# Ledger of designs, part 226: peptides against a protein of PDB entry 4CIC

Target 1, 148 residues: chain A of PDB entry 4CIC
Amino acid sequence: KVSTKGHYGVQAMFDLAQHFGEGPVSLKSIAERQGLSEPYLEQLIAVLRKAGLVKSVRGAQGGYILAREPRDIKVGDIIRVLEGPIAPVESVSQDDPEHSLKFDFSVTKSVWEKVKKSIEEVLDSITLADMLKDAEEAQMAQGYMYYI
Target 2, 147 residues: chain B of PDB entry 4CIC
Amino acid sequence: KVSTKGHYGVQAMFDLAQHFGEGPVSLKSIAERQGLSEPYLEQLIAVLRKAGLVKSVRGAQGGYILAREPRDIKVGDIIRVLEGPIAPVESVSQDDPEHSLKFDFSVTKSVWEKVKKSIEEVLDSITLADMLKDAEEAQMAQGYMYY

## One batch from the design tools (peptide; made by RFdiffusion4, then SolubleMPNN)

Design b2_p29_1_s3 (from b2_p29_1, 16 letters changed)
Fold by OpenDDE base, seed 3:
Structure b2_p29_1_s3 (fold): chain B 148 residues (1-148), chain C 147 residues (1-147), chain A 29 residues (1-29)
Amino acid sequence: as target 1 above (148 residues)
Amino acid sequence: as target 2 above (147 residues)
Amino acid sequence: SIIGNEFEEPEYLELAEEREEIDLGTVVL
């Protein structure tokens, strides 16, 4: 499951993508638009900033911007920053040697590695620019339904 | 994340697949081979049995067998039984209406639906028979490295 | 272990079943 952290992180980054080129966006305005708590968003943005996905702009009209163009930020990049590497089944074998699954069946591990690879491929195939395009297409489709 | 439940469920089902056609396997023997607690395995097997993936055999040589051939059981079938439908990001929206993400951005939802679909496709592409074949190939490859 | 970034715990709805979640380093599906 994508954590709530990953989900909200993608939403916040998408909000910044929608305002890309318009200047800095306040955390308050993102929180209001995305239905997020401002304190929670501050924590997310701090992590994303440290990873170099967002920049802070100082001043009276300060806030945050994307550090790169929307086409240069993958959903996978956001998830890796917030959740860490898409861990395969971390083999329990490392932390508790007594409950070490003696038979790390290489076969069952290979199943989860295939799942991991599939998730990575999907998340790395979607950029913030792709999400912007999908949003525009959805808005146009809604607009056409009101004119029929 | 595939839960511990899903992981161990796949292991237990794979153990039953390795013994398919040999007759009933005791939970104790599965637990010993897979490094599982017997009480935990009893709970997993109860769910898998209720879903019709395994059968119980009664008697002195009783135990469990696969209810179908290994080729007719997908990893996805096991996961769906144990974890329920491969939930997309469980929208927190259903259980607590006050914390309902007001803006289910259709776009962000579509990202998670793509991830879900990809997971389903992978898990539905792998059968217990495929896992048996992979195990045999791995064992042969190890055997050839020792000669 | 997902590195517990001390985000204020979003109230993960406690899936209340008390079962000893053996923290298998679970692939976050």
Scores: peptide ipSAE 0.011, ipTM 0.744, DockQ to the pose 0.050; fails the geometry check
Fold by OpenDDE base, seed 4:
Structure b2_p29_1_s3 (fold): chain B 148 residues (1-148), chain C 147 residues (1-147), chain A 29 residues (1-29)
Amino acid sequence: as target 1 above (148 residues)
Amino acid sequence: as target 2 above (147 residues)
Amino acid sequence: SIIGNEFEEPEYLELAEEREEIDLGTVVL
């Protein structure tokens, strides 16, 4: 499962994509538009910045921008930064030796590896540019419903 | 993510598939082979039985069997029974009103729906019979490495 | 026994009581 962290991280990155080329966006404005708490967004942005997906801009219009074009950022890139490797099964924390999946059951493991690969392929097939396009198409479709 | 429950449920069902046609298998024997606790397996089997994926057999050789042939049980069927609907995002429990995904952000939701569909397609493409075949092939491959 | 807590949902305990059991003599395998 994608965590709330991954979910909100994708939302925040998408907001930055919508404003790409318009200059730096404040965390406050992202938080307001995306329904995120500003403190939570600060933590997300710190991680994303460290990974080189976003840049901080200093000045009177200070804020954040995408570090790359929306077409050059995959959803998979965002998820890997925020959540680490896409794991199909919750790794039972190694800290519970009783619940360590002691049985490296090769066949069952192969099922989960197939799931992992499938998730990776999907998330790596979607860019922020694709999401922008989907948003535009959705807005156009809504606009036409008001004119009929 | 598939829970430990889903993982162990698939293991238990696979064990029953390996013994399909040999008669009822005791929970103890499944637990021993799969490295599961017997009490945990009892709970899993109860759910799987209620869903009609396994049957309990009474008698001197009492235990459990698959309710259907291994080819007629998808991994997706097992997961849906044990975990419910495949959700790509953790549903933030509705109980935290501050963290309720208030934003039905249609575009982001569509990403997760694509992930969901992809997971479903994979899990629905794999039967217990496919897993049996993969196990046989793996055993054969190991046997050939010793020659 | 930490494993017992993974089924926090009380619904799983109730499921143990509904034993549909097949008699071994009736199971044509």
Scores: peptide ipSAE 0.007, ipTM 0.731, DockQ to the pose 0.024; fails the geometry check
Fold by OpenDDE base, seed 2:
Structure b2_p29_1_s3 (fold): chain B 148 residues (1-148), chain C 147 residues (1-147), chain A 29 residues (1-29)
Amino acid sequence: as target 1 above (148 residues)
Amino acid sequence: as target 2 above (147 residues)
Amino acid sequence: SIIGNEFEEPEYLELAEEREEIDLGTVVL
């Protein structure tokens, strides 16, 4: 599961991607559009900023912008910043000394490593630019449904 | 993340797979081999039994067996039984009436659906028989390091 | 140890998480 932190982090980054090139976006406007509390969004943005995914712009038209183009930000980059490394299982303490447990642990670990790798491959295959494109395609599809 | 429940559930099912065809395995012996508390394993086995992945055998040589052959049990089947449907994100309440939020929700949802699908494909591609084979290969590799 | 950026999530998000935790083991990404 992506935590709510990861989910809202991707939403906030996607909102910034939708406004990329339009200038700085206020946290208030992101919070309103994404249904997020402003304090929660401040925490998310602080993390994303420290990781260099978001830049703060100061001034009367201040706010936040993506630090990179949407095509240069993977969903996997956002998630790794917010959640850390993709860990498919909480590390059960490896310290059980019994040799049998260590072996069974190695086989089960390999299953979770396969899951991890698959998640990483998917999240690293999706950029904010891909999400923008998917959004445009969905908007066009809705627009055509209103004309039928 | 697979919960500790999913993780230990797969371990317990794998232990039963290692003993498949040898007869019923006691919960105590599974707990000892897998480093699980017997009460916790009882809860896991109760769920797995209700789902028809495990059978209880009664008697002096009683215990548990896999209800199917190891090749007929996917890791995905175990996880779905223990954890329910593979949900990559907890569903944020869809009830936000703003059209913009619904749209952004749909795009972000599609990302998580892709993650879900990838997890399902991986977990459904791995059987307990595949895990047994991987275990045998690892044992052989260790055996060759001792010679 | 990746220092997870720990911040307080709103309690309502945690509660929404608890209900729909079909705990597919937290893909803690």
Scores: peptide ipSAE 0.018, ipTM 0.753, DockQ to the pose 0.045; fails the geometry check
Fold by OpenDDE base, seed 5:
Structure b2_p29_1_s3 (fold): chain B 148 residues (1-148), chain C 147 residues (1-147), chain A 29 residues (1-29)
Amino acid sequence: as target 1 above (148 residues)
Amino acid sequence: as target 2 above (147 residues)
Amino acid sequence: SIIGNEFEEPEYLELAEEREEIDLGTVVL
């Protein structure tokens, strides 16, 4: 599962992609559209900004913009920035080294590595531009259903 | 990430696969080999048994066996039994229906559905027999490095 | 331990119940 952090991070980045080229978007505006708390969104955007996916614009019409074109931002880039490396298994708390899974049987680990690779391949195959296109296609399809 | 439950469940099932045809394996023996707590393993095995992946054998040489051949048990079957359906996103708590993500933007959901499908395809492509084969190949490769 | 940046997570949004969510126990991606 993508964490709530990853999920909302992708939503916020997608909102910024929808407004790409329209100038800076306020956090309030993103929060209202995406159903996010503004304080939470501030924290997400701070991480995304530090990673160079988002830029802040200062001024009365200030806010945030994508730092790159939507086609140059993969979903995998967003997730790796927010969550770190995609891990297929929750790290069993390293806290008890004695309950160190002595037999981290290379075979069981290899199953999870295959899952990881598959997730990475999917998330790295989807850009914000692909998401924009899918949204446009969905809106057109809905528009056509109202005209039939 | 697979939960600890899914991870340990696959380990326990793999241990049972390694002993398939040797008769019943005690939970204590599995716990010792896999580094699991016996009480936790009892809970996992109870779920796996209820799902028909494992059988209990009673008696002095009692314990657990795979209910099917290792080739007939997918990793995906184990995970679905233990975890339920593979969700690509943590369920954000439904507690405030008014903060219902009105715009569960179908597009964001579709990204996670693609991830889900990819995970399912991988886990459903791997059987306990495939894992046994991979273990044998790894042991042979290690054995050949020492000769 | 990849210490994710601790920030105040919004209350978890329940992904709609109905679809067979393959709950890989939280694949925290």
Scores: peptide ipSAE 0.017, ipTM 0.752, DockQ to the pose 0.043; fails the geometry check

Design b2_p29_1_s4 (from b2_p29_1, 18 letters changed)
Fold by OpenDDE base, seed 1:
Structure b2_p29_1_s4 (fold): chain B 148 residues (1-148), chain C 147 residues (1-147), chain A 29 residues (1-29)
Amino acid sequence: as target 1 above (148 residues)
Amino acid sequence: as target 2 above (147 residues)
Amino acid sequence: SIIGNEFEEPEYLDLAEEREEIDLGTVEL
């Protein structure tokens, strides 16, 4: 499962993508739009900044911007920064190598590696630009439903 | 992530698949082979039995068997029984519908639905029979390295 | 459990429908 951290991190990055090219966005405004606490968002943004996905701008109109264009940021990049490596299973402590039939362990591990690869492929196939496009299409679809 | 429950549940079901057609397997023997505590395995097997994936056999040679052939049990079936619906994100409480831009929420949700679908497709594409075959192939590959 | 960096545990929003917490260590996906 993507943690709440990964979920809210993608929301915050998507908010910054919607404002890309308009200048710096305040943490307060992101928090209000995304239903996040400002302290929680500050922690998320600090990590995303250290990873080079966002930049801080200082001044009276200070805040945060995406460090790259929305097309150059994958959802997988955001998740790997916030959550670490996509692991399909908790590291079952390899503690007792003696009793587990090493063979059964290898086959079960291969199932989880297939799941991992599948998750990585999906998350690395979606950019913030793809999310922006999906947003525009959904907004257009809603707009047409009010005029019929 | 698949929980420790899902992980060990798949291991236990795979152990039962390896012994399919040989008769009932004791929980003790599964626990020993899979490195599981017997009490923990008993809880897993109870859930799997209630879901109709395993059968209990009573008697001196009692134990558990798969309720269906290994080809008729998907890894996804085991995971759904043990963990419930495959959810890619922890359920974020929808508690404050007023402040979240409903739209941004919908787009973010669509990302997680794509992840969910991908996980389901993978887990529903793998049967216990596929795992048995992968096991045989790996055993053969190891056997050839020793000659 | 995705192997989270040292963030304080974000409050898991309790969308737990009451599935009996069999305390099988939640594997973070």
Scores: peptide ipSAE 0.007, ipTM 0.735, DockQ to the pose 0.046; fails the geometry check
Fold by OpenDDE base, seed 5:
Structure b2_p29_1_s4 (fold): chain B 148 residues (1-148), chain C 147 residues (1-147), chain A 29 residues (1-29)
Amino acid sequence: as target 1 above (148 residues)
Amino acid sequence: as target 2 above (147 residues)
Amino acid sequence: SIIGNEFEEPEYLDLAEEREEIDLGTVEL
């Protein structure tokens, strides 16, 4: 499962994408719009900033911006920053040397590697720009439902 | 992530698949081969049995067998039994009425639905028979490295 | 577990609908 950390990290990055080109956004405004606690968002933003996905702007109209264009940020990039390498299974610490049943471990491992690859391919195929486009299409579809 | 429950459940089901047609396998022998605690395996097998993926055989040579042929059991079937519906994200209980930002929730949800579908497609494409075949191919490849 | 960096525990929104979680005890690895 993607953790709540990954989920809300994608949500916060998507909020910054919606405001891309409008200037810096305050953490408070992101927290209010995304239903996040400000302290929790501060932790997320600190990690995302350290990874170079967001930039802080100082001043009275300061806040955060995306460090790259929405098209240059994949969902997979956000998840890797927040959660580390996409692991389909919790790594059972393989370090117990006594359970050397090497063979059965290889086949089960191959199943999880296929799952991992599939998740990576999906998350690396979706950019923040794709998410923005999907939001615009959904908004237009809702607008048409009010005219019928 | 697949939980340790899902991981070891697939491992235990694969052990039963390797012995399919040889008769009932004891939980003790599965636990020893798979490096699992017997109490943990008892809990897994109880769930898998209740779901009809395994059968218990009573008697002196009793134990467990697959309830279906290995070709008729998908990895996805095992995971759904042990963990429930494949959820890519822990569903934030949408029931907090105050955070009615419906729109942003739809786009983020679509990302996770794509991930879900992808995981389901992979896990539903792999049977215990496919895993058996992969094990045989790996064993043959190792046998050729010794010559 | 996704190997997340230690954030202070975000409130896990308890997705525990009352499926009888057979408490397969936390094997602390």
Scores: peptide ipSAE 0.014, ipTM 0.737, DockQ to the pose 0.046; fails the geometry check
Fold by OpenDDE base, seed 4:
Structure b2_p29_1_s4 (fold): chain B 148 residues (1-148), chain C 147 residues (1-147), chain A 29 residues (1-29)
Amino acid sequence: as target 1 above (148 residues)
Amino acid sequence: as target 2 above (147 residues)
Amino acid sequence: SIIGNEFEEPEYLDLAEEREEIDLGTVEL
């Protein structure tokens, strides 16, 4: 599963992609459009900025922009920044030594590694530009449905 | 991520697959081999039994067996039974109406549906029989490394 | 994370009710 953090991070990055080339976008405007709390979005943007996926712009039209073109940002890049490495299994907190998965059953581990690889391949195959295209296609399809 | 429940459920089912055809396996013996607590395994087995993936056997050699051949049980079947539908995103608990993901943003949802599909395809492509084969191959490879 | 149901408290599924138990005497292996 993708965390709420990853989900909202992708939404925020997609909003910035929709406004790419239009200049800096305020956090408030992103929060309003994406249904996010502004304080939560500030935390997400801080992480994304530190990772070099977004830039802060100062001035009267201050805000945030994508640091790279939408085609150069994969969904996988966003998820790795926000969630870290894609783990197929929840790491049972090493803090319970009794429930230490002592049995590194190589076979079961291999199943989860296959799942991990598949998730990574999917997320690395989708760019923000692909998402923009899908949004445009969906909007056109809706537009045609009102004219029929 | 697979939950601990899904992980241990697959381990328990794999243990039963390793003993398939040898008769019923006690929960204690599975717990010992798989490093699981017996009470936790009882809960897992109860769910798996209710779903028809395992059978309880009564008698002097009472225990559990697979309800189907290892080739007829996918990892995906085990996960669906234990975890329900594979959800790519944590369902934000619908209980916070303020954080209701009101924006069914079709585009972001489509990303997660692609992830879901990929996970399902992988887990549905792996049977307990495939896992048995992989274990045998790994054991042989280890055996050859000592010579 | 496929967060299945976190078993918070182990709801001990009351193992009592629907035991379809196979009698070993009837399982011709």
Scores: peptide ipSAE 0.009, ipTM 0.732, DockQ to the pose 0.026; fails the geometry check
Fold by OpenDDE base, seed 3:
Structure b2_p29_1_s4 (fold): chain B 148 residues (1-148), chain C 147 residues (1-147), chain A 29 residues (1-29)
Amino acid sequence: as target 1 above (148 residues)
Amino acid sequence: as target 2 above (147 residues)
Amino acid sequence: SIIGNEFEEPEYLDLAEEREEIDLGTVEL
């Protein structure tokens, strides 16, 4: 499962990908387009900037840009930055010894490792460029439905 | 992600699969073998029983059995019973309107649907019989490393 | 935090519903 943080992080990065090459985008404009609170988006962008996925541009037309081309940013990269390593099972905090996964049976572990690998393969197979292409195809398909 | 409930549910069902055909297994013995609390296991087994994955047997040698053969129980079936439908994104409870996914952008939704499908395919491809086979192969491999 | 479902303590499911239990008849030796 992906958290709300991961979900909105991918949305914000996708918004920046749609404006790639047009110059810096304000957080306010991203928040408005994506239906996010500006304070929440500031927190997400701060993490993404620290990880080198986005750059801050200063000036009167300042804001944020992608730090790399959309083709060089995987969804998996965004998720790992925001959520850390993709874990198939939620690690119960070591701090509750009654609920700690005391017995990681090797066969059960192998099931969760298969799930992990599958999630990683999917998220690492999708770039922001792939998402841009899918959006363009969807817009074209909608445009054709209005002309029939 | 699978919860602790899903994880322990799969362990308990796998323990019952290892004893399939030997008769009913006590909750106490499952709890001891799997490192689970007996009260927690009672709650898991109650849900699994209600879903028809396990049966209760009464008597002096009473306990629980799998309701179906290990080959007819997928890991995905166990997870769906314990956690509900496999959701790729955690539904933020509708009760916090500030954190509700207000904008499900179609392209972002399609990414999560791909993740969902991938998880479902994996979990539905693994039966308790497959897990039994993997356990036997692992025991044999360990036996050969000691000779 | 992905753990947003606080495990509310499951309310004690009232165990009062009639258990269809399979009676293994007494094998008298």
Scores: peptide ipSAE 0.015, ipTM 0.729, DockQ to the pose 0.024; fails the geometry check

